# Designs tried in a protein design run: peptides against a protein of PDB entry 4Y8H. Part 16

Target 1, 196 residues: chain A of PDB entry 4Y8H
Amino acid sequence: TSIMAVTFKDGVILGADSRTTTGAYIANRVTDKLTRVHDKIWCCRSGSAADTQAIADIVQYHLELYTSQYGTPSTETAASVFKELCYENKDNLTAGIIVAGYDDKNKGEVYTIPLGGSVHKLPYAIAGSGSTFIYGYCDKNFRENMSKEETVDFIKHSLSQAIKWDGSSGGVIRMVVLTAAGVERLIFYPDEYEQL

## One batch from the design tools (peptide; made by RFdiffusion4, then SolubleMPNN)

Design b1_p11_3_s3 (from b1_p11_3, 8 letters changed)
Fold by OpenDDE base, seed 3:
Structure b1_p11_3_s3 (fold): chain B 196 residues (1-196), chain A 11 residues (1-11)
Amino acid sequence: as target 1 above (196 residues)
Amino acid sequence: SKRDERNKLRV
C-alpha cells in the first residue's frame, strides 16, 4: 500500500493506490482504500483489509452518534476515535491509518496513526509499504498552501514513485478532495501516472 | 470461509 494526505490552500486531499494482496497474489487491482467516516472526514487505510474496514466502520458509527448529540465533529475528534480503537486493540490489529478532514474553522487537517495507535498531526502524511521509498521526495517537494492542482500533481507524482518501487502497491491512484465547496473523487490510471 | 479469506487480505 501507498497512501498519503496533504493539506493545501483550500483544504486537504487524500490519495491511495488500489492494490490488495494475499501473500504474493494480487487479489484486487482496484481496491478503494479511501473511506468516508463523515461528510468531510475521510481516512486512508493500510494493513489488514478486515481490520481497517472494521475500524473505519466503528468510527463512522461513533461520528454519527456524535453528530446527533453535538453537531459536526472536528477532524481531531475523529482522529481521537481512531486512536482509541487502534491503541486499545494494538495487540490484535494490523492497521495504519491516515485521517484527514476539512471544516471551516480548522480548514484541512491531517492526522497519522501508525501501528501502535499513536497520533501525529502533520501538514501532510505518508504511510504504507510504499511510503518508505518516497520520504525524501515528499520532503523536498511538499509546500504549504499549494493550489488544488499543485497538490494533485504532488500526490500523483509521489504515489507514482512509490508504486514503481513497491510490489505491494499498484493499480489506479485514487484521490478525495475535501474543501468548503464539497467532496470530489479523482482517479488516475497507470497509462497516465507511469509516464511521470 | 469468507472471513478467513478476508483476514488474509492486505491493503
Scores: peptide ipSAE 0.509, ipTM 0.834, DockQ to the pose 0.583; fails the geometry check
Fold by OpenDDE base, seed 2:
Structure b1_p11_3_s3 (fold): chain B 196 residues (1-196), chain A 11 residues (1-11)
Amino acid sequence: as target 1 above (196 residues)
Amino acid sequence: SKRDERNKLRV
């Protein structure tokens, strides 16, 4: 897996490859690793497919309950729920999660939750087996307050490089854009990003 | 089972 989330001037964009594997076998070429937990709070999933799906389902439930009682939760609140689940179950989970969300007060925010259940708020985050190949590239090319188009290009180039080197990553590049204007899903195919 | 298969899948 190669996943990332990037804050930019108008919000945040999540990105992911789409490969699911079992050992050396590619089980699914078009997996959706970008999962909605609230209208404008989403997550990127890496690790065990079952574990990460279960965690996301539980978080979605908690955020629905929260909304009914208190109104729209913050991205930080969502990250806290993810953290609690990942930390309390760390001995039985294989999950790396990036939480990203947008609201009018805090704008775009990114929280990364690696194995072990720690939480880190960052301007951008990368994770998954492919991320190891692009730390240098991302650090060199990331800028704060990029435009939507610049951010899309940054994510596309980053994930393209990760996929190039990581056998556990591949397929299409999916993105979710979260801004005041709403939610937008993007998809980019190998014929396009392999040429970058 | 479907669950067993999912436990073997990685993303």
Scores: peptide ipSAE 0.510, ipTM 0.836, DockQ to the pose 0.590; fails the geometry check
Fold by OpenDDE base, seed 4:
Structure b1_p11_3_s3 (fold): chain B 196 residues (1-196), chain A 11 residues (1-11)
Amino acid sequence: as target 1 above (196 residues)
Amino acid sequence: SKRDERNKLRV
């Protein structure tokens, strides 16, 4: 897996490859690793498919209850729910989660929750087995307050490099853009990103 | 078990 989330001028963009593996075999070429937990709060999933899906389902449920009682939750609240689940079950879970969301008050925010259930708020985050190959590239090329187009290109180039070297990453590059204007899904195919 | 490991999906 290669996943990332990047804050930018108008909000935040999540990105992911689409490969699911079983050992050395590719089980699914077009997996959706970008999962909605609220209207403008999404997550990137890495690790056990079953574990991360279960966690995301529980978070979605909690945020629905929260909304009915208190209104729209913040991204920080969502990250706290993820943290609680991941930390309390760290002995039985294999899950790396990046939480990203947008609201008018806080704008785009990113929280990374690695194995063990710690939580870290960052301007951008990368995770998954492919992330090790792109730490240098991302550090050199990330800038705060990029445009939407610049951010899409940054994520596309980053994930392309991760996919190039990580056998557990591949397929299409999916993105979700979260801004005041709403939610937008993007998809990029190998014919495009392999040439970068 | 070996079967359980084979059925394990990773993202």
Scores: peptide ipSAE 0.515, ipTM 0.820, DockQ to the pose 0.572; fails the geometry check
Fold by OpenDDE base, seed 5:
Structure b1_p11_3_s3 (fold): chain B 196 residues (1-196), chain A 11 residues (1-11)
Amino acid sequence: as target 1 above (196 residues)
Amino acid sequence: SKRDERNKLRV
């Protein structure tokens, strides 16, 4: 897996490859690793497919309950729910999660939750087996307050490089854009990103 | 089972 989330001028963009594996076998070429937990709060999933799906489902339930009682939750609140689940079950879970969301007060925010259940708020985050290959590239090329187009390009190039080197990553590149204007899903195919 | 296979899948 190669996943990332990047804050930018107008909000945040999540990105992911689409490969699911079992050992060396590619089980699914078009997996959706970008999962909605609230209208403008999403997550990137890495690790056990079953574990990460279960965690996301539980978080979605908690955020729905929260909304009914208190109104729209913040991205930080969502990250806290993820943390509680990942930390308390760290011995039985294999999950790396990036939480990203947008609201009018806090704008775009990114929280990374690696194995163990710690939480780190960052301007951008990368994770998954493919992330090891692009730490240098991302550090060199990330800038704060990029445009939407610049951010899409940054994510596309980053994940393209990760996919080139990581056998556990591949397929299409999916993105979710979260801004005041709403939610937008993007998809990029190998014929395009392999040429970068 | 499908559940057993899901536990073997990695993303």
Scores: peptide ipSAE 0.509, ipTM 0.833, DockQ to the pose 0.592; fails the geometry check

Design b1_p11_3_s4 (from b1_p11_3, 7 letters changed)
Fold by OpenDDE base, seed 1:
Structure b1_p11_3_s4 (fold): chain B 196 residues (1-196), chain A 11 residues (1-11)
Amino acid sequence: as target 1 above (196 residues)
Amino acid sequence: SEKDERNRYRV
């Protein structure tokens, strides 16, 4: 897996490859690793498919309950729910999660929750087996307050490189753009990103 | 084990 989330001028963009593996075999070439837990709060999933799906489902449920009682939760609140689940169940989970969301007060925010269940708020985050190949590139090329187009390009190039070197990553590059204007899904195919 | 089964598919 290669996943990332990047804050930018107008909000935040999540990105992911789409490969699911079982051992050395590709089980699914078009997996959606970008999962909605609230209208403008999403997550990137890495690790056990089952574990990460279960965690996301539970968080979504909690945020729905929260909304019914208190209104729209913050991204920080969502991250805290993820943290509690991942930390308290760390002995039984294999999950790496990036939480990203947008709201009018806090704008775009990114929280990374690696194995063990710690939580880290960052301007951008990368995770998954492919992330090891792109730490240098991302650190060199990330800038704060990029435009949407610059951010899409940054994510596309980053994930393209991750996919190139990580056998557990591949397929399409999916993105979710979260801004005041709404939610936008993007998809980029190998013929495009392999040429970068 | 159940964990092994859950971890059969990796993302």
Scores: peptide ipSAE 0.514, ipTM 0.867, DockQ to the pose 0.945; fails the geometry check
Fold by OpenDDE base, seed 3:
Structure b1_p11_3_s4 (fold): chain B 196 residues (1-196), chain A 11 residues (1-11)
Amino acid sequence: as target 1 above (196 residues)
Amino acid sequence: SEKDERNRYRV
């Protein structure tokens, strides 16, 4: 897996490859690793498919309950719910999660939750087996307050490089853009990103 | 087990 989330001028963009593996086999070439937990709060999933899906489902449920009682939750609140679940079940879970969301007060925010259940708020985050290949690239090329187009290009180039070197990553590149204007899904195919 | 089979799938 190669996943990332990047804050930018108008909000945040999540990105992911689409490969699911089982041992030496590619089980699914078009997996959606970008999962909605609230209208403008999403997550990137890495690790066990079952574990990460279960966690995301539970978080979505909690945020629905939260909304009914208190209104729209913050991204920080969502990250806290993820953290508690990952930390409390760390002995039985294999999950790496990036939480990203947008609201008018806090704008775009990114929280990374690696194995063990710690939480880190960052301007951008990368995770998954493919991330090891692009730490240097991302550090060199990330800038704060990029435009939407610049951020899409940054993510596309980053994930393209990760996929190139990581056998556990591949397929299409999916993105979710979260801004005041709403939610937008993007998809990029190998014929495009392999040429970068 | 059913869980073991599901845990074989990695993202």
Scores: peptide ipSAE 0.513, ipTM 0.859, DockQ to the pose 0.747; fails the geometry check
Fold by OpenDDE base, seed 2:
Structure b1_p11_3_s4 (fold): chain B 196 residues (1-196), chain A 11 residues (1-11)
Amino acid sequence: as target 1 above (196 residues)
Amino acid sequence: SEKDERNRYRV
């Protein structure tokens, strides 16, 4: 897996490859690793397919309850729920999660939750087996307050490089854009990103 | 178990 989330001028963009593997075999080439937990709070999933799906379902449920009582949760609140689940169940979970969301007060925010259940707020985050290949590239090319187009290109190039080197990553590149204007899903195919 | 089966799949 190669996943990332990047804050930018108008909000945040999540990105992911789409490969699911079992051992050395590709089980699914069009997996959706970008999962909605609230209207403008989403996550990127890495690790066990079953574990990460279960965690996301539980978080979505908690945020629905939260909304009914208190109104729209913050991205930080969502990250806290993820953290509690991952930390308290660390012995039985293989899950790396990036939480990203947008609201008018805090704008775009990114929280990364690696194995073990720690939480880190960052301007951008990368994770998954493919991320090891692109730390250098991302550090050199990330800038704060990029435009939407610049951010899409940054994510596309980053994930393209990760996919080139990581056998556990591949397929299409999916993105979710979260801004005041709403939610937008993007998809990019190998014929396009392999040429980068 | 069903979980064991699904745990073989990685994202």
Scores: peptide ipSAE 0.514, ipTM 0.863, DockQ to the pose 0.715; fails the geometry check
Fold by OpenDDE base, seed 5:
Structure b1_p11_3_s4 (fold): chain B 196 residues (1-196), chain A 11 residues (1-11)
Amino acid sequence: as target 1 above (196 residues)
Amino acid sequence: SEKDERNRYRV
């Protein structure tokens, strides 16, 4: 897996490859690793497919309850729910989660929750087995307050490099753009990103 | 269970 989330001028963009593996075999080449937990709060999933799906489902449920009582939750609140689940169950989970969301007060925010259940707020985050190959590239090329187009290109190039080197990553590149204007899903195919 | 089946898969 190669996943990332990047804050930018108008909000935040999540990105992911789409490969699911079982052992050395590719089980699914078009997996959706970008999962909605609220209208403008999403997550990137890495690790066990079952574990990460279960966690996301529980968080979605909690945020629905929260909304009914208190209104729209913040991204930080969502991250805290993820943290609680991941930390308290760390001995039984294999899950790396990036939480990203947008609201008018806080704008785009990114929280990374690696194995163990710690939480880290960052301008951008990368995770998954493919992330090890792109730390240098991302550090060199990330800038704060990029445009939407610059951010899409940054994510596309980053994930393209991760996919190139990580056998557990591949397929299409999916993105979710979260801004005041709404939610937008993007998809990029190998014929485009492999030549970058 | 569905979880058991999916636990064999990694993302």
Scores: peptide ipSAE 0.510, ipTM 0.869, DockQ to the pose 0.612; fails the geometry check

Design b1_p11_4_s1 (from b1_p11_4, 4 letters changed)
Fold by OpenDDE base, seed 5:
Structure b1_p11_4_s1 (fold): chain B 196 residues (1-196), chain A 11 residues (1-11)
Amino acid sequence: as target 1 above (196 residues)
Amino acid sequence: SAERATAMYIP
C-alpha cells in the first residue's frame, strides 16, 4: 500500500494506490483505499482491509451521531474517534490510517494514525509499505499552499515512485479532493503515471 | 516548516 494526504491552498487531497495482496499474490487490482467518514472528512487505509473497513464504519457512525447532536464535526474530532478505536484495540488491529478533512474554519487538515494508535497532525502525511521509498522525494517536493494542480501532480509523482519500488503497491492511483467547492474523485492509470 | 508523517506497514 502507498497512501498519502496533502494540505494545499484550497483544502486537502488524499491519494492511494489500489493493490490488495495476499502473500505474493495480487488479490485485487482496483481496491478503493479512500473511504468517506463524513461529507468532507475522508481517510486513507493501510494494513488489514477488514480491520480498517470496520474502524471506518464505526467512525462514520459516530460522526453521524455527532452531527445529529452537535452539528458538523471537525477533522480533529474525526481523528480523535479514530485514535480511540485504534489505540484501545491496538493489540487486535493491524491498521494505519490517514485522516483528512476540510471545513471553512480550519481549511484542509491531515492527521496520521500509525500502527499503535498515536495521532499526529501534519501538513502532509505518507504511509503504507510503499511510503518508505518516497521520504526523500516528498521532502524535496512538498510545499505549503500549493495549487490544486500542483498538489495533484505532487501526489501522482510521489505515488508513482512508491509503486515503482513497492511490490505491494500498484494498480490505479485514486485521489479525493476536499475543498469549499465540494468533493472530487480522480483516477490515474498505469499508462500515465508509469512514465513520470 | 515541513513536517511529515511516514510509516511503513505490512504489505
Scores: peptide ipSAE 0.197, ipTM 0.585, DockQ to the pose 0.178
Fold by OpenDDE base, seed 4:
Structure b1_p11_4_s1 (fold): chain B 196 residues (1-196), chain A 11 residues (1-11)
Amino acid sequence: as target 1 above (196 residues)
Amino acid sequence: SAERATAMYIP
């Protein structure tokens, strides 16, 4: 898996590869690792499919309940719910999650929740087995307050490099763009990103 | 929904 979320001038973009593996076998070529937990709060999932899906479902439920009582939750609130679930159940969960969201007050925010259930707020986050190959690239090329196009290119190039070297990553590159304008899903195919 | 697994290794 190669996943990332990047804050930029107008919000935040989540990105993910789409390969699911079971051991040495590719089980699914077009997995959707970008999961909605609220209108403009999404997450990138790594680890156990069952665990991360269960966690995301529970978070979605909590955020729906929160919304009905208090209005739209912040990204920090969502990250807190993820953190609580991951930390309290760390012995029974294999989950690495990046939470990203947009709201008018806080703009784009990214929270990474690695194994163990710690939470870290960052301008951008990368995770998954493929992320090990792109720390250097990301560090050199990330800039704060990039344009949408610059951020899409940054994520596309980053994930392309991760996929190039990580056998557990591949397929299509999915992105979700969260801004004041709404939610936009993007998809990029190997014919394009392999040429980068 | 159907299970969709993801890769394990995370920093």
Scores: peptide ipSAE 0.201, ipTM 0.756, DockQ to the pose 0.125
Fold by OpenDDE base, seed 1:
Structure b1_p11_4_s1 (fold): chain B 196 residues (1-196), chain A 11 residues (1-11)
Amino acid sequence: as target 1 above (196 residues)
Amino acid sequence: SAERATAMYIP
């Protein structure tokens, strides 16, 4: 898996590959690792598919309950719910999650929750087995307050490199753009990103 | 979804 989320001028963009494994095998399956937990709060998932899906479902439930009582939750609130679930159940979970969201007050925010259930707020985050190959590239090329197009290109190039080196990453590159204007889903296929 | 139901791991 190669996943990342990047704050930019107008909000935040999440990105992910789509490769899955079944046991010791690379499965010929495509999964959407970008998961909605609220209108403009999403997460990137790595680790156990079952564990991360369960966690995301629980968070989604909590955020809907929160919304009905208090209004739209902040990204920090969502990250807090993820943190509680991941930390308190860390002995029984294999989950690495990046939480990203947009709201008018806080703009784009990113929280990374690695194995163990710690939480870290960052201007951008990368995770998954492919991330180890692109820390240097990302550090060199990330800039704060990029345009949408610059950020899409940054994520596309980053994940392309991760996929190139990580056999556990591949398939399509999906992105979700969260801004005041709404939610936009993007998809890029190997024929395009492999040439980068 | 069906694809998620069959997926076991996303490293």
Scores: peptide ipSAE 0.264, ipTM 0.760, DockQ to the pose 0.058; fails the geometry check
Fold by OpenDDE base, seed 2:
Structure b1_p11_4_s1 (fold): chain B 196 residues (1-196), chain A 11 residues (1-11)
Amino acid sequence: as target 1 above (196 residues)
Amino acid sequence: SAERATAMYIP
């Protein structure tokens, strides 16, 4: 898996590859690793598909309940719910989560939650087995307050490099753009990103 | 979903 989320001028963009495995076999199924937990709060999933899907379902339910009682939750609140689930169940979970969201007050925010269940707020985050190969590239090329187009290109190039080196990553590159204007889904195919 | 029913890993 190669996943990332990047804050930019107008909000935040999540990105992910789509490869899944079962045992030593690369599954033919195209997976959506970008999961909605609230209107403009989404997450990137790595690790056990079942574990991360269960966690996301629980978080989504909590945030819906929260909204009905208190109004729209912040991205930080969402990250806290993820953290509680991941930390309290760390002995029985294989889950790496990146939480990203947009609201008018805080704009785009990114929180990474690695295996141990800690939470870290960052301008951008990368995770998954493919991320190991692109720490240097991302550090060199990330800039704060990029445009939407610059951010899409940054994510596309980053994930393309990760996929190139990580046998556990591949398929299509999916993105979700979260801004004041709404939610936008993007998809890029190997014929395009492999040539970068 | 089909993904939830199938044991898969997304490393």
Scores: peptide ipSAE 0.246, ipTM 0.757, DockQ to the pose 0.060

Design b1_p11_4_s2 (from b1_p11_4 with S1L W5L)
Fold by OpenDDE base, seed 2:
Structure b1_p11_4_s2 (fold): chain B 196 residues (1-196), chain A 11 residues (1-11)
Amino acid sequence: as target 1 above (196 residues)
Amino acid sequence: LAEYLTAAKIP
């Protein structure tokens, strides 16, 4: 897996490859690793497909309940719910989660939750087996307050490089853009990103 | 099928 989330001028963009494996077999070439937990709060999933799906479902339920009682939750609140589930069940879970969201007060925010269940707020985050190959590239090329187009290009180039070297990553590159204007899904195919 | 799905990974 190669996943990332990047804050930018107008919000945040999540990105992911689409490969799921079982052993040496590519079980699913078009997996959606970008999962909605609230209107403008999404997550990137890595690790066990079943574990991360279960966690995201539980978080979505909690955030819906929260909304009905208290109004729209913050991205930080969502990250806290993820953290509680990941940390309290760390002995039985294999899950790496990046939480990203947009709201008018805090704008775009990114929280990364690695295997241990810790939480780290960052301007951008990368995770998954493919992320190992792109730490240097991302550090060199990330800039704060990029435009939407610059951010899309940054994510596309980053994930393209990760996919190139990581056998567990591949397929299409999916993105979700979260801004005041709403939610937008993007998809990029190998014929495009492999040539970068 | 169950084993297949439960063993699926997105590392």
Scores: peptide ipSAE 0.222, ipTM 0.729, DockQ to the pose 0.067
Fold by OpenDDE base, seed 4:
Order: structure tokens, then sequence, then C-alpha cells
Structure b1_p11_4_s2 (fold): chain B 196 residues (1-196), chain A 11 residues (1-11)
């Protein structure tokens, strides 16, 4: 897996590859690792497919309940719910999650939650087995307050490099853009990103 | 099928 989320001028963009594996075999070439937990709060998933889907479903339920009682939750609140689930169940699950969201007050925010269940707020985050190959590239090329187009290109180039070297990553590159204007899904195919 | 689904990973 290669996943990332990047804050930019107008909000945040999540990105992911689409490969699911069973041992040495590719089980699914078009997996959607970008999962909605609220209108403008999404997550990137890595680890066990079943575990991360279950966690995301539980978080979605809690945020729906929260909304009915208190109004729209913040991205920080969503990250806290993920953290509680991941930390309290760390011995029985394998989950690495990046939480990203947009609201008018806080704009785009990114929280990364690695296997241990800690939570870290960052301007951008990368995770998954493919992320090990692109720490240097991302650190060199990330800038704060990029345009939408610059951020899409940054994510596309980053994930392209991760996929190139990581056998557990591949397929299409999916993105979700979260801004005041709404939610936008993007998809990029190998014929395009392999040429970068 | 069950063992296949439970073994699926997104590392």
Amino acid sequence: as target 1 above (196 residues)
Amino acid sequence: LAEYLTAAKIP
C-alpha cells in the first residue's frame, strides 16, 4: 500500500494506490482505500483490509451519532475516535490510518495513526509499505499552501514512485479532494503515471 | 472463500 494526505491552500487531498494482495498474489487491482467517515472527513487505510474496514465503519457510526446530537464533528474529533479504537484494540488488529478532513474553521487537516495507536497532526502524511521509498522525495518537494493542481501533481508523482518500487502497491491512483466547494474524486491510470 | 477474504491485506 501507498497512501498519503496533503493539506494545501484550499483544503486537503487524500491519495492511494489500489492494490490488495493475498500473499504473493494480487487479490484486487482496483481497491478503494479512501473511505468516507463523514461528508468532508475521509481516511486512507493500510494493514488488514478487514480490520481497517471494520474500524472505519465504527467511526462512521460514531460520527453520525455525534452529528445528530452536536452537529458536524471536527477532523480532530474523528481522529480521536480512530485513535481510541486503534489503541484499545492494538493487540487484535493491524491498522495504519491517515485521517483527513476539511471544515471552514480549521481548513484542511491531516492526522496519521500508525500501528501503535498514537496520533500525529501533520501538514502532510505518508504511510503504507510504499511510503518507505518516497520519504526523501516528499520532504524535498512538499510546500505549504500549494494550489490544487500543484498538490495533485505532487501526490501523483509521489505515489508513482512508491508504486514503481513497492511490489505491494499498484493499479490506479485514487484521490479525494476536500474543500469548501465540496468533495471531488479523481482517478489516474498506469498509462499516465508510469511515464512521470 | 472465507480464508481468502480474511487473508487479504493492504500493506
Scores: peptide ipSAE 0.225, ipTM 0.729, DockQ to the pose 0.067
Fold by OpenDDE base, seed 3:
Structure b1_p11_4_s2 (fold): chain B 196 residues (1-196), chain A 11 residues (1-11)
Amino acid sequence: as target 1 above (196 residues)
Amino acid sequence: LAEYLTAAKIP
């Protein structure tokens, strides 16, 4: 897996590859690792497909309940729910999660929750087995307050490099853009991103 | 099928 989320001028963009494996077999080449937990709060998933799907379902339920009682939750609140589940069940879970969301007060925010269930707020985050290959590239090329187009290009180039070297990553690159204007899904195919 | 689903990974 190669996943990332990047804050930018107008909000946040999540990105992911689409490969699911069982052992050495590619079980699904078009997996959607970008999962909605609220209108403008999404997550990137790595680790066990079953574990991360279960966690995301539970978080979505809690955020729906929260909304009914208190109104729209913050991205920080969503990250706290993820953290609680991942930390309290760390011995029985294999889950790495990046939480990203947008609201008018806090704008775009990113929280990374690696194995073990710690939580870290960052301007951008990368995770998954492919992330190890792109720490240097991301550190050199990330800038705060990029445009939408610059951020899409940054994510596309980053994930392209991760996929190139990580055998556990591949397929299409999916993105979700979260801004005041709404939610937008993007998809990029190998013929495009392999040429970068 | 069940084994494939339970063993699926997104590392």
Scores: peptide ipSAE 0.225, ipTM 0.728, DockQ to the pose 0.066
Fold by OpenDDE base, seed 5:
Order: sequence, then C-alpha cells, then structure tokens
Structure b1_p11_4_s2 (fold): chain B 196 residues (1-196), chain A 11 residues (1-11)
Amino acid sequence: as target 1 above (196 residues)
Amino acid sequence: LAEYLTAAKIP
C-alpha cells in the first residue's frame, strides 16, 4: 500500500494506490483505500483490510451519533475516535490510518495514526509499505499552501514513485479533494502516472 | 455500515 494526505491552500487531498494482495497474489487491483467517515472527513487505510474497514465503520457510526447531538464534528474529533479504537485494541489490530478533513474553522487537517495508536498532526502524511521509498522525495517537494493543481501533481508523482518500487502497491491512483466547495474524486491510470 | 472485501492485506 501507498497512501498519503496533503493539506493545501483550499483544503486537503487524500491519495492512494489500489492494490490488495494475498502473499504474491494480487487479489484486487482496483481497491478503494479512501474511506468516508463523514461528509468532509475521510481516511486512508493500510494494514489488514478487515481491521481497517471495521475501524472506519465504527468511526462513521460514532460521528453520525456525534452529529445528531452536537453538530458537525471536527477532524480532530474524528482522529480522537480513530485513536481510541486503534490504541485500546493495538494488540489485536494491524492498522495504519491517515485521517484527513476540512471545515471552515480549521481548514484542511491531516492526522496520522501508525501501528500502536499514537496520533500525529502534520501538514502532510505518508504511510503504507510504499511510503518507505518516497520519504526523501516528499520532504524535498512538499510546500505549504500549494494550489489544487500543484497538490494533485505532488501526490501523483509521489505515489507513482512508491508504486514503482513497492510490489505491494499498484493499479490506479485514487484521490479525494476536500474543500469548502465540496468533495471531488479523481482517478489516474498507469498509462499516465508510469511516465512521470 | 459499509460493505467490504475483507479476505486480503493492504500493507
């Protein structure tokens, strides 16, 4: 898996590859690792497919309850719910989660939750087995307050490099853009990103 | 709740 989330001038963009494997076998080449937990709060998933899907479902349920009682939750609140689940169950879970969201007060925010259930708020985050190959590239090329187009390009190039070297990553690149204007889904195919 | 394919890994 290669996943990332990047804050930019208008909000935040999540990105992911689409490969699911069982050993050396590619079980699914078009997996959606970008999961909605609220209208403008999404997550990237790595690790056990079953574990991360279950966690995301539970978080979505809690955020719906929260909304009915208190109004729209913040991204920080969502990250706290993820943290509670991941930390309290760390001995029984294999889950790496990146939480990203947008609201008018806090704008775009990113929280990474690696194995163990710690929480780290960052301008951008990368995770998954493919992320190990692109730490240097991302650190060199990330800038705060990029445009939408610059951010899409940054994510596309980053994930392309991760996929190139990581046998557990591949397929299409999916993105979700979260801004005041709404939610936008993007998809990029190998014929395009392999040339970068 | 959402439906998923759970019998695999996404490392």
Scores: peptide ipSAE 0.211, ipTM 0.755, DockQ to the pose 0.056

